# Peptides against a protein of PDB entry 3C2G: the designs that were tried, part 32

Target 1, 209 residues: chain A of PDB entry 3C2G
Amino acid sequence: IRTFDLLGLLLHDSDAIDGFVRSDGVGAITTVVQYPNNDLIRAGCKLLLQVSDAKALAKTPLENILPFLLRLIEIHPDDEVIYSGTGFLSNVVAHKQHVKDIAIRSNAIFLLHTIISKYPRLDELTDAPKRNRVCEIICNCLRTLNNFLMMWIPTPNGETKTAGPNEKQQVCKFIEIDILKKLMSCLSCEGMDTPGLLELRSTILRSFI

## One batch from the design tools (peptide; made by RFdiffusion4, then SolubleMPNN)

Design b1_p12_2_s1 (from b1_p12_2, 7 letters changed)
Fold by OpenDDE base, seed 3:
Structure b1_p12_2_s1 (fold): chain B 209 residues (1-209), chain A 12 residues (1-12)
Amino acid sequence: as target 1 above (209 residues)
Amino acid sequence: MEELVVEVERPL
């Protein structure tokens, strides 16, 4: 706990973050979060989020790490773990085709749908901190989905990857009326990028047309 | 509010 909090306090510098990641820091965190200690898991996942934009992640082998983290997010009923883990996932897959492919093979698209589906509607949440955290989680999931969808958008050069039939079926679940209502409920949360969420909604809807 | 640079990919 205190060691990860200390690492999180020391990792405010981008070069220090990148140095930590180059030194297998993500592997070290994933080793520690295997212990059945909720506070340790929370602190480790928060630290993963804090290093999730590191340039060194593009050179880090994630084949074993990413499936483990996806499984942790799937099984751990903790909003702070889900927040940190979905935030990490959104950033780690961004601009990294190889990492997207690992995440998709690890059932990430279905997991994102499952996460959004498990949370109540934001209008049913009276506690403002809880409502905001749930909104952030939903936004992290949808952002991760957006980053996956970008792989299947035709480039100006005519190169397009086609989504497989399973991926297409999993993506189709995000146009369900419940998911769309949850996305729309996030637009009413303070401090959210409402234009970005509307763009994301439009990207999701256009991926099916 | 830790300003994690939220990389949202945009269509080129």
Scores: peptide ipSAE 0.239, ipTM 0.790, DockQ to the pose 0.100
Fold by OpenDDE base, seed 2:
Structure b1_p12_2_s1 (fold): chain B 209 residues (1-209), chain A 12 residues (1-12)
Amino acid sequence: as target 1 above (209 residues)
Amino acid sequence: MEELVVEVERPL
């Protein structure tokens, strides 16, 4: 606990974050969160989120790390772990085709749908901190899906990767009316990037046209 | 404290 809080206090600039990641800091965190301690898992996943935008992640092998994190999010019912883990996932797959391929092979698209499906509608949540955290989780899941969908959008260079039949079927679940209602309910949350959520919705809907 | 960059890919 205090060690991850101390590391989080030291990681306040991009050079320190990149230095930590280059020193296998992500592997060190994933080793520590294997212990069945909820406060340790929360602190470790929060530290993963804090380093998730590091440029050094493009050179970090994630073949063992990413499947482990996806499994942790799948089995751990803690909103703080799910928030930090889906936030990390969204940033770590961004601009990294190889990392997207690892996540997709590890059933990430189905997991994101499962996470959104398990949460109630935001209008059923009376507790404002809980409602905001659930909104942030849904947004992290949808942002991760957006970053996956970009692989299958035609580039100006004419190279289009095609989604496999399983990936297409898993992506089609995000146009279910209940998922779209949950996305729309996030637009009423305080502190949310409403323009960014509307852009994300438009990207998701265009992927089916 | 440096703000965490939110990585959202956009269509070119």
Scores: peptide ipSAE 0.363, ipTM 0.862, DockQ to the pose 0.085
Fold by OpenDDE base, seed 4:
Structure b1_p12_2_s1 (fold): chain B 209 residues (1-209), chain A 12 residues (1-12)
Amino acid sequence: as target 1 above (209 residues)
Amino acid sequence: MEELVVEVERPL
């Protein structure tokens, strides 16, 4: 806990974050969150989120790290861990085809659907902090999906990866009316980027048309 | 503290 808080206080600039990531900092955090201590797991996943935009992640071997994190967010009951882990996932796959490929091979698309499906309707959540955290998790999942969908959009140069039949089938689950209702309910959460959520909705819907 | 950049890819 205190070590991660101290690291969070030292990682206030992009160069320090990149230095930490280049020094196998993500591997070190991943080693620490393997211990069965929920406070340690929460603090470690929060630190992963804080370094998730690091440019050095494009050069970091994630073949062992990413499947472990996906398994953690599949099974862990704490919304703070799910929030941090899905936030990390959304950023780490962004602009990184090789990281997307690792995540997809590790069943990430289905996991994102599973995470969204586990949460109740947001109208059933009377606690505003809990409701907002669930909105943020749903948004992180849908943002991660968006970043996956971009790899299958035709580039102006005509080079397009085609989604496999399994990936297409898993992506098609996100047009389910329950998923769309959960996305729409996030637009009513205070402090959410409503324009960004509307853009994300539009991108998801366009990827199926 | 630099605000965490939220990475959302956009169609080109």
Scores: peptide ipSAE 0.372, ipTM 0.869, DockQ to the pose 0.100
Fold by OpenDDE base, seed 5:
Structure b1_p12_2_s1 (fold): chain B 209 residues (1-209), chain A 12 residues (1-12)
Amino acid sequence: as target 1 above (209 residues)
Amino acid sequence: MEELVVEVERPL
């Protein structure tokens, strides 16, 4: 706990963050969060989120790390862990085809749907902090989905990967009326990146056309 | 269409 808090306080600049990640810092965090201590897991996942934009992640072997994190966010009951883990996932897959491929092979698309599905409607949440946190988790899941969908959208200059039949079926679950309602409810939350959510909605809708 | 990232809140 205190070590992760201290690391979070030292990781303000991009060079320190890149230095930590190059030194297997993500592997070190994932080793520590294997212990059944919820405070340690929360602090470790928060630190993962804090380094999730590191350029050094493009050169980090994630074959063992990412499947472990996906299992953690599947089973962990704490919304702070889910928030941090889904935030890390969205950033770590961004612009990294090889990381997207690891995540998809590890059933990430289905997991994102499962995470969104387990939360109540935002209108049923009277506590504003809880409602905002649930909204942020849904946004992190949908942002991660956006970054996956980008692989299958025809670009003028790239070989379009075709989604497999399983991936297509899993993506089709995100047009369920209850998921669309949750996305729409997130647009009404204070402090949300409304432009980003609108772009995400546009990307999702375009991937089904 | 761009890939989306979460803005990382860093303590000041």
Scores: peptide ipSAE 0.433, ipTM 0.921, DockQ to the pose 0.681

Design b1_p12_2_s2 (from b1_p12_2, 6 letters changed)
Fold by OpenDDE base, seed 2:
Structure b1_p12_2_s2 (fold): chain B 209 residues (1-209), chain A 12 residues (1-12)
Amino acid sequence: as target 1 above (209 residues)
Amino acid sequence: MEELTVSVSRPS
């Protein structure tokens, strides 16, 4: 635990983070969090989130790392693990087609829906810290979905990919009224990236029109 | 339209 705290303090700039990632730092973290210690897993996932925006990730093989992380957040009912893991996922797939493909093949779309569905409506949560964390998790999931959907929206040059039938079916689950209500509820939460959530809403609408 | 990322807080 102290090791992760120390690493977090050392990784205070983009150069240090890139150096850590180039040295297989993400692989090292995923190795450590395989031990059945909740505090260790929480600290490791937090560190993953801290390095999730590293440019060096574009050159990092994630074929083994991503499926492991997805399984981890699937089986751990820990809000902090889920928060960090979904945050990492949203950032690591951003602007990286090969990473999106790995995540999708690893059933990420279905998992994101499952995570959102697991949590109650935000208006049912009276504890502000809990409500905010749940909102952040939902936002992380929906942000990841946004980044997936961007693959299937035509670009100005006319280039586009088509979603497979299974992916399309899984994406359609996100227009369920319960999911849409949770998205809208997140827009009212203080401290959230409202412009980003509005962008997501726009992306969702474009995907189904 | 743009892809979305979460802001990462870095200790100083």
Scores: peptide ipSAE 0.450, ipTM 0.912, DockQ to the pose 0.650
Fold by OpenDDE base, seed 1:
Structure b1_p12_2_s2 (fold): chain B 209 residues (1-209), chain A 12 residues (1-12)
Amino acid sequence: as target 1 above (209 residues)
Amino acid sequence: MEELTVSVSRPS
């Protein structure tokens, strides 16, 4: 508890965050969250999210860390853990081709679809905090997908990777009417990045034209 | 088209 409190103080300084990450801080957190303690898991994943924009992550080996996190958010029932984990995922893959490759090899695309599919429709949630949290999770998943899709969209320069047949099949699941309805519902939630969600929608649609 | 990131909330 005291260690996490100290780390909390360090989170106010970007250089301190980078220092933590360079010192294998992400690896240390992933070790801690392996213990069967929900409070530790929640706190650890929250800390991951808080350092997820660190520049030092671009040089951090994530070959073992990322698959572990993906397994955690696949099975853990706590929305706070899922929120933090998917948020971390969206940020850590952004602008990092190597990290995207690790995530995709670890079945991240399918997992994102699974997570979205597990949650009820937002209109069925009467509690505003719960509804907003679910919306944020869905947005985190879709944002992560957006970042993956950006690799396969043709650029004016003609330089693009081609998605494999498995990846293409998994991406196709996101045009299901249920998924699209959930995306549209998120656009109506307060406090959401509406422009970002619209960009995501555009990216998804472009992947199929 | 651009890549998307979530805003990180830090303790006050």
Scores: peptide ipSAE 0.441, ipTM 0.910, DockQ to the pose 0.653
Fold by OpenDDE base, seed 3:
Structure b1_p12_2_s2 (fold): chain B 209 residues (1-209), chain A 12 residues (1-12)
Amino acid sequence: as target 1 above (209 residues)
Amino acid sequence: MEELTVSVSRPS
């Protein structure tokens, strides 16, 4: 949609992005994407991703926004919506315990597993752009999981937050061979955050030992 | 160990 395209062109620097967020830009986007139009939803989610690193997000109430976005990702099979939404999720939960809690209460862990599970293996995708997009989505999901797992990794002094039984059960699904193979396949894709994927692998291993 | 974020693409 033209409005989001124009806005996207203007939001090319951190100050403009932060100003947009401070002006309740995220709330505005989420209001607009409630209209059942796929093009609008794609554009809105892309814009969310574009502002997902804004410092002002720390002061933005996300109690209503995150559950809505998670539901949107759940019901839309569109790769662009899923890519943008999971990218936003990954960034917005990073370093924000209260945001992680909102996401987890909204069944984010299970959703991430569902998203990864529905995509084919990368070696079955012959179209390079499609393969790369799928890889990016899987990486976004796993990066988000990494950020959740960081809450439950014991510190050297033995202090740690404990995951609930439901969270533990949902996390255990990510050690399934299918999930692990998809993670490893992403390491071979060009342009991927290979260091980040290696970090995730380490986090997963540490979470289960 | 560190938390992970994705790089955001900006328009040219």
Scores: peptide ipSAE 0.408, ipTM 0.903, DockQ to the pose 0.632
Fold by OpenDDE base, seed 4:
Structure b1_p12_2_s2 (fold): chain B 209 residues (1-209), chain A 12 residues (1-12)
Amino acid sequence: as target 1 above (209 residues)
Amino acid sequence: MEELTVSVSRPS
C-alpha cells in the first residue's frame, strides 16, 4: 500500500512517469488492483491518477486496461477509488481519440451518469472534506464527458464526427435537472477549477444546440 | 473550446 505512495513520490517528473508507462507500468498497476484488497485498490488507483497525464499513454495499448478500470469504478462504492479512477479517465482520454473510443465502447458515458446520480446533493453534505471529494468526483465525470462531447462539436471547417444513436441517448441523460443542479453546485465549491467548469457548461450547451 | 484535464500535483 505504501509502496504505491512511494512510487508516486519517485515519479515527480514527466520523463520518469513516461518511462514507467512505457515499461507497462499501467498494466502492472491494473494487475495488482485485481486482488480483493480495498487499501491496495485505493493506492493503485491513486497511482494511476498520478501518471494519468503521461504523454506515453498515447502510445500505450489500453484496450484491456480501460474496460477493467471502468468495471472497477462501477463495482466499488469507494469515493477514493472513484475519485482516482474518474480523474485518470478524464486525463487519459484527453486529446486521444482512440482512447475515447475504447472508453465509449466500454459504456463509459452511462457509467459517468450513474456515478453522478448516486451522490447526494452537495448541500446535504455537512462535512467539508466529504463534500469537496464528492464535488471533485462529479467534476471528474463531467470533465470526461466534456472530452467526449468535444469529438462531436463541429469544427470551423464544418467537419465533425457524428455520435452514434446510443451515445446520443446516453449524453441526453446529462441534461436532467438533477445533473445540471449538481454541476451548478460544483461552481460554488472552494478550490475548484471554475474556468474549467464554465468551459464544460459551454460545451454541454453547444452539444445540444 | 478545449479539452479538460485534472491537474496532477508533483513535487519540484
Scores: peptide ipSAE 0.407, ipTM 0.903, DockQ to the pose 0.666

Design b1_p12_2_s3 (from b1_p12_2, 7 letters changed)
Fold by OpenDDE base, seed 1:
Structure b1_p12_2_s3 (fold): chain B 209 residues (1-209), chain A 12 residues (1-12)
Amino acid sequence: as target 1 above (209 residues)
Amino acid sequence: MEELVVEVERPP
């Protein structure tokens, strides 16, 4: 806890964040969150989210880190851990083809669907802070999916990766009526990136045409 | 069509 709070003071400077990441800081956090302490896991995953936009992540080996994080967010019951972990995942895969490939090989697409499916409908949540946190988690999962789908959209330059049959089948689960209802309920939450969610909706629909 | 990134809230 105190070590992550001290590292939180370094987060004011982008160069300090990049210095931390270049010094295997993400590997250090993932080592610390292996201990069965929920406060430590919560603080560590929050710190991961806070460094998730670091330029140094493009040069960081993530082959051991990403599978571990995916397993953590699959099993951990704390919404704060799920929020931070899915937020980190969405940012770390952005603009990084090799990181997307690691996440997909680690069953990330199916996991994102599983996470969204575990949460109740937002209309059943009377507590506004809890409803907003659940909405943010769903948005993080869907943002991560958007970033995966971008690999399979035809670019004008003719370089198209084709999704495999398993990936296509896993992506098809996101057009289920219950997933679409959760996405629509997130568009009605105050303080959400409504343009980003609409772009995601467009990306999902285009991936099935 | 752009890749989506979450804004990271940093303490001031």
Scores: peptide ipSAE 0.432, ipTM 0.923, DockQ to the pose 0.665
Fold by OpenDDE base, seed 3:
Order: structure tokens, then C-alpha cells, then sequence
Structure b1_p12_2_s3 (fold): chain B 209 residues (1-209), chain A 12 residues (1-12)
């Protein structure tokens, strides 16, 4: 049993997870995953996903952590690392404007597009476990994008942040026919959050109208 | 319109 697998086995409740995060546990994980050990990187990113819903993340300084994780996902070919890292990203940016701003400044929108683009079409994947994992990765990327787009959707009160010109250009890549086909293929996967993917589709479409 | 979160798989 690896150290992070043991930590994952100790983090069963939300209070223990929140306590770990308050104690700079995310910083500790990111320190350990700097070592060139694929198994350690995989286990560390899985643990990041496991703590990604912690309330303490709203008070955690992520200015160094989040750019590091984005770079790790960019350079690491491992689907398990990408799955865990994009899952963490989607959750950590949710309801946290300051974290969204860090991610966007760290080129997250472009990275999400790059991740989706590198995977084959789901219909070309004959191995069901691999197909499901690829679907989950695409969904994590698209969920993260949804959470970014929510900042730029006009509220009924007329207060909206405007996307910068670069952000707008990067977002426009997600209306490419290949990306839309991958989204539609994910809707056909069993056990996926189909309502969430439909909401994402609606959010994407509304961001371009 | 809601922000989307993934359910975290925790060991039992």
C-alpha cells in the first residue's frame, strides 16, 4: 500500500478531508508528485481528486499549486493522471471565482481543448474500460469549461464579467465539430451524468448566442 | 444554469 493510498483510506469523512486540506495537504501532495515516479504521480492525483470537494479549498492559496497541476496534466500521457487532475480542476474551480481566474491565467481553457483533441473518437475505442475513462476525461474537461463559461453569462441583473479576447478565442474552439461530436458521444456512455452534460451543452450554446 | 461538480469516489 503506497503512502497516498493509505492517506486515501484515512480520508473517509468530509471533516478529515477538510482538516487535511487546512493543514496544506494539497501542497504536500503537489510536493510529492514532483518526483519522476508515475505510480506516485497517479496516486497523488487520485488523492487530489478525492479531496477536490473540500470546503477548505476556498481558503487555500492555489497560485502555485494549480499552475503546477495544469503543467503536470499537459505533459503526462497517463489517462489516470489526466482523469484525476481534470476532475480536481473541475471541482476546485466550481463556485470559486478567484480559482477560476488562476486557472484561466494558467492557460487552462487551451489545455482543456488540447486534452479533448488528443483523444480518439469514442466509437474508435473497442476496449470498454478505456472508452469509459476517455469519456470521463472529456466530461471533466467540458465540466471545467462550463464552470468557466458561467462567469461570462449575463445575469438578469445586468452584471457580467466580460471574457478577454484571448479567452473568447480559446472558448470558440469548443464549438468545433470534433469537440461537439465528442460531447455527443459522451452522452451515449452509460453511467455518465447526462443531465450535467446537457446543461453544459446549453451553457456552451448560450455563451455563443 | 448551475456549476457542475463531479462526484468524488471515496472508498467505503
Amino acid sequence: as target 1 above (209 residues)
Amino acid sequence: MEELVVEVERPP
Scores: peptide ipSAE 0.431, ipTM 0.923, DockQ to the pose 0.680
Fold by OpenDDE base, seed 4:
Structure b1_p12_2_s3 (fold): chain B 209 residues (1-209), chain A 12 residues (1-12)
Amino acid sequence: as target 1 above (209 residues)
Amino acid sequence: MEELVVEVERPP
């Protein structure tokens, strides 16, 4: 706990973050969170989120790290772990085709749907901090989906990869009325990136036309 | 159409 908090305080600039990531810092975190301590797992996943936008992640081998993190999120029904882990996932796959491919092979699309489906409707949550955290998790899942969908959307200037039949089937689950209602409810949460959520809605709708 | 990232809160 205290070690990760101290590392988070030292990792306040992009160069320090990139230095940490280049020094296998993500691998070090994932090694530490293998210990069955919930507070350690929370702190480690929070630190992963704090370094999730590092440019050095584009050169980091993630073949062992991502499957481990996805499994961690799957087996730990802790909102703070899920929040940090899905936030890390959304950022680490952004602009990185090879990282998207690792995540998809590791059943990430199905996991994201499972996470969203397990949470209650936001209108059933009376506690504002809990409601906001659940909204952020749903947004992290849907943002990750947006970033996956972007690789299959035809661009005017290039051959886009086509989604495989399994990936298409998993993506089709996100047009379920329950998922769409949860997305729409997130637009009513204070402090949310409403423009980003509108872009996500647009990407989802365009991927099914 | 843009890829979406979460803004990471950094310690000041």
Scores: peptide ipSAE 0.433, ipTM 0.922, DockQ to the pose 0.687
Fold by OpenDDE base, seed 5:
Formats: structure tokens, sequence, C-alpha cells
Structure b1_p12_2_s3 (fold): chain B 209 residues (1-209), chain A 12 residues (1-12)
């Protein structure tokens, strides 16, 4: 706990973050969060989120790390862990085709749907901090989905990868009325990246066209 | 269409 808090306080600049990641810092965090200590897991996942934009992640072997994190966010009951883990996932897959491929092989698309589905409707949440945190988790999941969908959208200059039949079926679950209602309710939350959520909605809709 | 990232909140 205190070590991760201290590391978080030292990781203010991009060079220090990249240095930590190049030194297998993500592997070190994932080793530590294997212990059944919720405070340690929370602090470790928060630190993962804090380094999730590191350029060094493009050169980090994630074949063991990413499937472990996906299992953690599948089973962990703490919204702070889910928030941090889904935030890390969205950033780590961004612009990294090989990382997207690892995540998809590890059933990430289905997991994102499962995470969104397990939360109540935002209108049922009377506590504003809880409602905002749930909204942020949904946004992290949808952002991760957006980054996956980008692989299958025709670009003017490249061979488009075709989604497999399983991936297509899993993506089709995100047009369920309950998922769409949750997305729409997130647009009404304070402090949300409304432009980003609108781009997510646009990307999702374009993927079904 | 751009890939989306979460802005990482860093303590000041």
Amino acid sequence: as target 1 above (209 residues)
Amino acid sequence: MEELVVEVERPP
C-alpha cells in the first residue's frame, strides 16, 4: 500500500513513468496484487491506471499480465479496482494491435459486456459519488470496446481485419437496450468526457452499419 | 475516428 502510494507520488513525469514500465514495473504490480489483500489490490490497480499511458507499454510483454488483470476485474467486487483496471485496459490497448489481440483472445469483449451488465441503472443510484464511479466504469468499458472496434472499421489506407464470428456476436450484445440506456445515462453525469462518449456512441453505431 | 484514452489524473 504505502509503497504504491509513494510510487504514485514519484510518477509525475513521463520519463519516470516510462522508466518504471521499462523496469518491469507493471509485472511487479501484477505480482503484488496476486495476494488476497483488497487494499493492496486497490492500490496496485490505481498505480496501473497511473502508468497506463506510458509509451514503454508498447514494448512490454503483456501475454501473462493482461489475462491476469482481466480475471481480476471479472471477479473483484470493489468498484475502485474495476475502475482502475478497466481504465488501464482502455489505455493499454489503445494504438497497440498486439495488445488488442491478447485482450480479445482472453475474452475481453465479453468481459466488458459482463461488467456493464452487472451494474444497476444509474437512475437507481441515489449516491452521486457511486453513480459517477459506475458511469466512469461503463465509460472505460465502452472506450475499450471503441479501441477494439477501430480494428474492424475500414480505413482508406489499409487491409481491414475482419472480426471473427465470435467477436461479432459479442459486439452485437452492446446494442442491447439496457446497454444503450446505460450509455445514454452516462452522458448526463457531471465530470464525464461527453465528446468521448459521443465518439464511442458513433463508433458503436458505425460498427453495426 | 480516433482511439480513445482515459485522461490519467495525477496528483499535482
Scores: peptide ipSAE 0.431, ipTM 0.922, DockQ to the pose 0.680

Design b1_p12_2_s4 (from b1_p12_2, 7 letters changed)
Fold by OpenDDE base, seed 1:
Structure b1_p12_2_s4 (fold): chain B 209 residues (1-209), chain A 12 residues (1-12)
Amino acid sequence: as target 1 above (209 residues)
Amino acid sequence: MEELVVEVERPK
């Protein structure tokens, strides 16, 4: 715990973050969080989120790290772990086709749907901090999905991959009325990236055309 | 259409 907090305090700029990641810092975190301690897992996932925008992640082998993180999020019903983990996931897959492929092969699309489905409607949450955290988690999941869907949208100048039948079926689950209601509820939360959520909605709709 | 990234909060 204290070690991750201390490391977080050393990560003040992009160069320090890149240095940590180039030194296999993400691998080190994932090794440490294999110890079954909730506080340690929370601190480790928070640190992952803090370095999730590092340029060095494009050169980091993630074949073992991503499946482990996805499994960690799946089995630990902790809002802080899920928030940090899904935030890391959304950022690490952004603009990195090879990382998206690893995540998708590791059943990430299904996991994102499962996470969103497990949370109650935001209108049922009276505690503002809890409601905001749940909204952020849903946004992280949907942002990650947006980044996956971008691979399959025809662009005038790009090689478009075709989604496999399993991926297409899993994506179709996100147009369920309960998922759409949760997305709409997130648009009403203060401090949320409303333009980003609207873009996601547009991306989802376009993926079904 | 753009890919979406979350803003990361870092300790000051």
Scores: peptide ipSAE 0.435, ipTM 0.924, DockQ to the pose 0.664
Fold by OpenDDE base, seed 3:
Structure b1_p12_2_s4 (fold): chain B 209 residues (1-209), chain A 12 residues (1-12)
Amino acid sequence: as target 1 above (209 residues)
Amino acid sequence: MEELVVEVERPK
């Protein structure tokens, strides 16, 4: 715990973060969070989020890391773990086709839907910090979905991959009225990336047109 | 259409 806190304080610039990732820092974090300590898991996932935009991740083998993280998110009810983990996921899959493929094979699409579905409606949450955290989690999930969908959207002049039948079925669950309402509720939260959420909405709609 | 990333909070 204290070590991760110290590392978090030292990882204040992009070069230090990139150096940490190049030194298998993500693998080290995932090794440490294998132990059933909630505080350690929280700290480790937070650190993952903090390094999630590192350029070195494009060269990092993630075949073992991503399935582990997805499983951790699946089994852990902790909002802070879910927030950090889904944030990491959204960033790590961005612009990386091979990473998207690993995540999808590891049932990420279904997991994202499950996470969103488990949270109450934002209008039912009276505690503002809790409501904001839930909104951020939903946004992380939907952002990740957006990044997946981008690989299947037909471009006028390009070869696009087609989603498999299972992926298509899983994506179709995100047009459920409950999911759409939660997305819309997130647009009303202060401090959210409203333009990004609107882009996501557009991407989702275009995927079904 | 663009891929989306979350801003990472870093200690200053």
Scores: peptide ipSAE 0.429, ipTM 0.923, DockQ to the pose 0.657
Fold by OpenDDE base, seed 4:
Structure b1_p12_2_s4 (fold): chain B 209 residues (1-209), chain A 12 residues (1-12)
Amino acid sequence: as target 1 above (209 residues)
Amino acid sequence: MEELVVEVERPK
């Protein structure tokens, strides 16, 4: 716990973060969070989120790390772990086709849907901090989906990957009315990136038209 | 259409 907090305090700039990641820092975190300690897992996932935008992640082998993280999120019903983990996931897959492929092979699309489906409607949450955290988790999941969908959208150059039949089926689950309502409810949360959420909504809708 | 990233809060 204290070590991760200290590391978080030392990682103030992009160069330090990149240095940490290049030194297998993500692997080190994933090794530490294998211990069955909830506080340690929370701290480790928070640190993952803090380094999730590192440029060095594009050169980091994630074949073992991502499946582990996805499994961790799947089995831990902890909002803080889910928040940090889905935040890390959304950022780590961004602009990285090979990372998207690893995540998708590891059943990430289905997991994202499962996470969103398990949370109550935001209007049922009276506690503002809890409501905001749930909203952020939903947004992280949908942002990750957005980033996956982007690889299947035709580019002007005509080069597009096609989603497999299983991936298409899993993506289709996100047009369920419950999912769409949860997305819309996030727009009412204070402090949320409303323009980003609107873009996400547009991407999702365009992917199915 | 753009890929979306979450802004990471870092101690200033």
Scores: peptide ipSAE 0.429, ipTM 0.922, DockQ to the pose 0.691
Fold by OpenDDE base, seed 2:
Structure b1_p12_2_s4 (fold): chain B 209 residues (1-209), chain A 12 residues (1-12)
Amino acid sequence: as target 1 above (209 residues)
Amino acid sequence: MEELVVEVERPK
């Protein structure tokens, strides 16, 4: 716990973060969080989130790391683990086609839907900190989906990957009224990136036109 | 349309 907190305090700039990632820091974190300690898992996932924007991740093998993280957030009902893990996922797949492919092969789309579906509607949550955390988790899931959907949207250059039938079916679940309502409810949360959420909504809707 | 990233909170 204290070690990850200390490491987090040392990672102030992009160069330090890249240095950590190049030194297999992500692999080290994932090794440590194999221990069944909730506090350790929370701290490790938070540290993953803190390095999730590292440029060095584009050159880091994630074939074993990413499936492990997806399994971790699948089996842990801890909001802090899910928040950090989905945040890491959204950032690590951004602008990295090969990482998106690993995540999708590891059933990430279905998992994201499952996570969102498990949480109550935000209007049913009276505790503001809990409501905000749930909103952030939903946003992380939907942001990750946005980044997946971007690979199937036609580019000006005419190059478009086609989603497989399974991926299309899994994506279709996100147009369920319950999911859309949860997305819309996040727009009312304080401190949320409302423009980003609106862009996400537009991406989702365009994927079905 | 662009890919979305979460802002990472870092200690000051």
Scores: peptide ipSAE 0.415, ipTM 0.919, DockQ to the pose 0.665

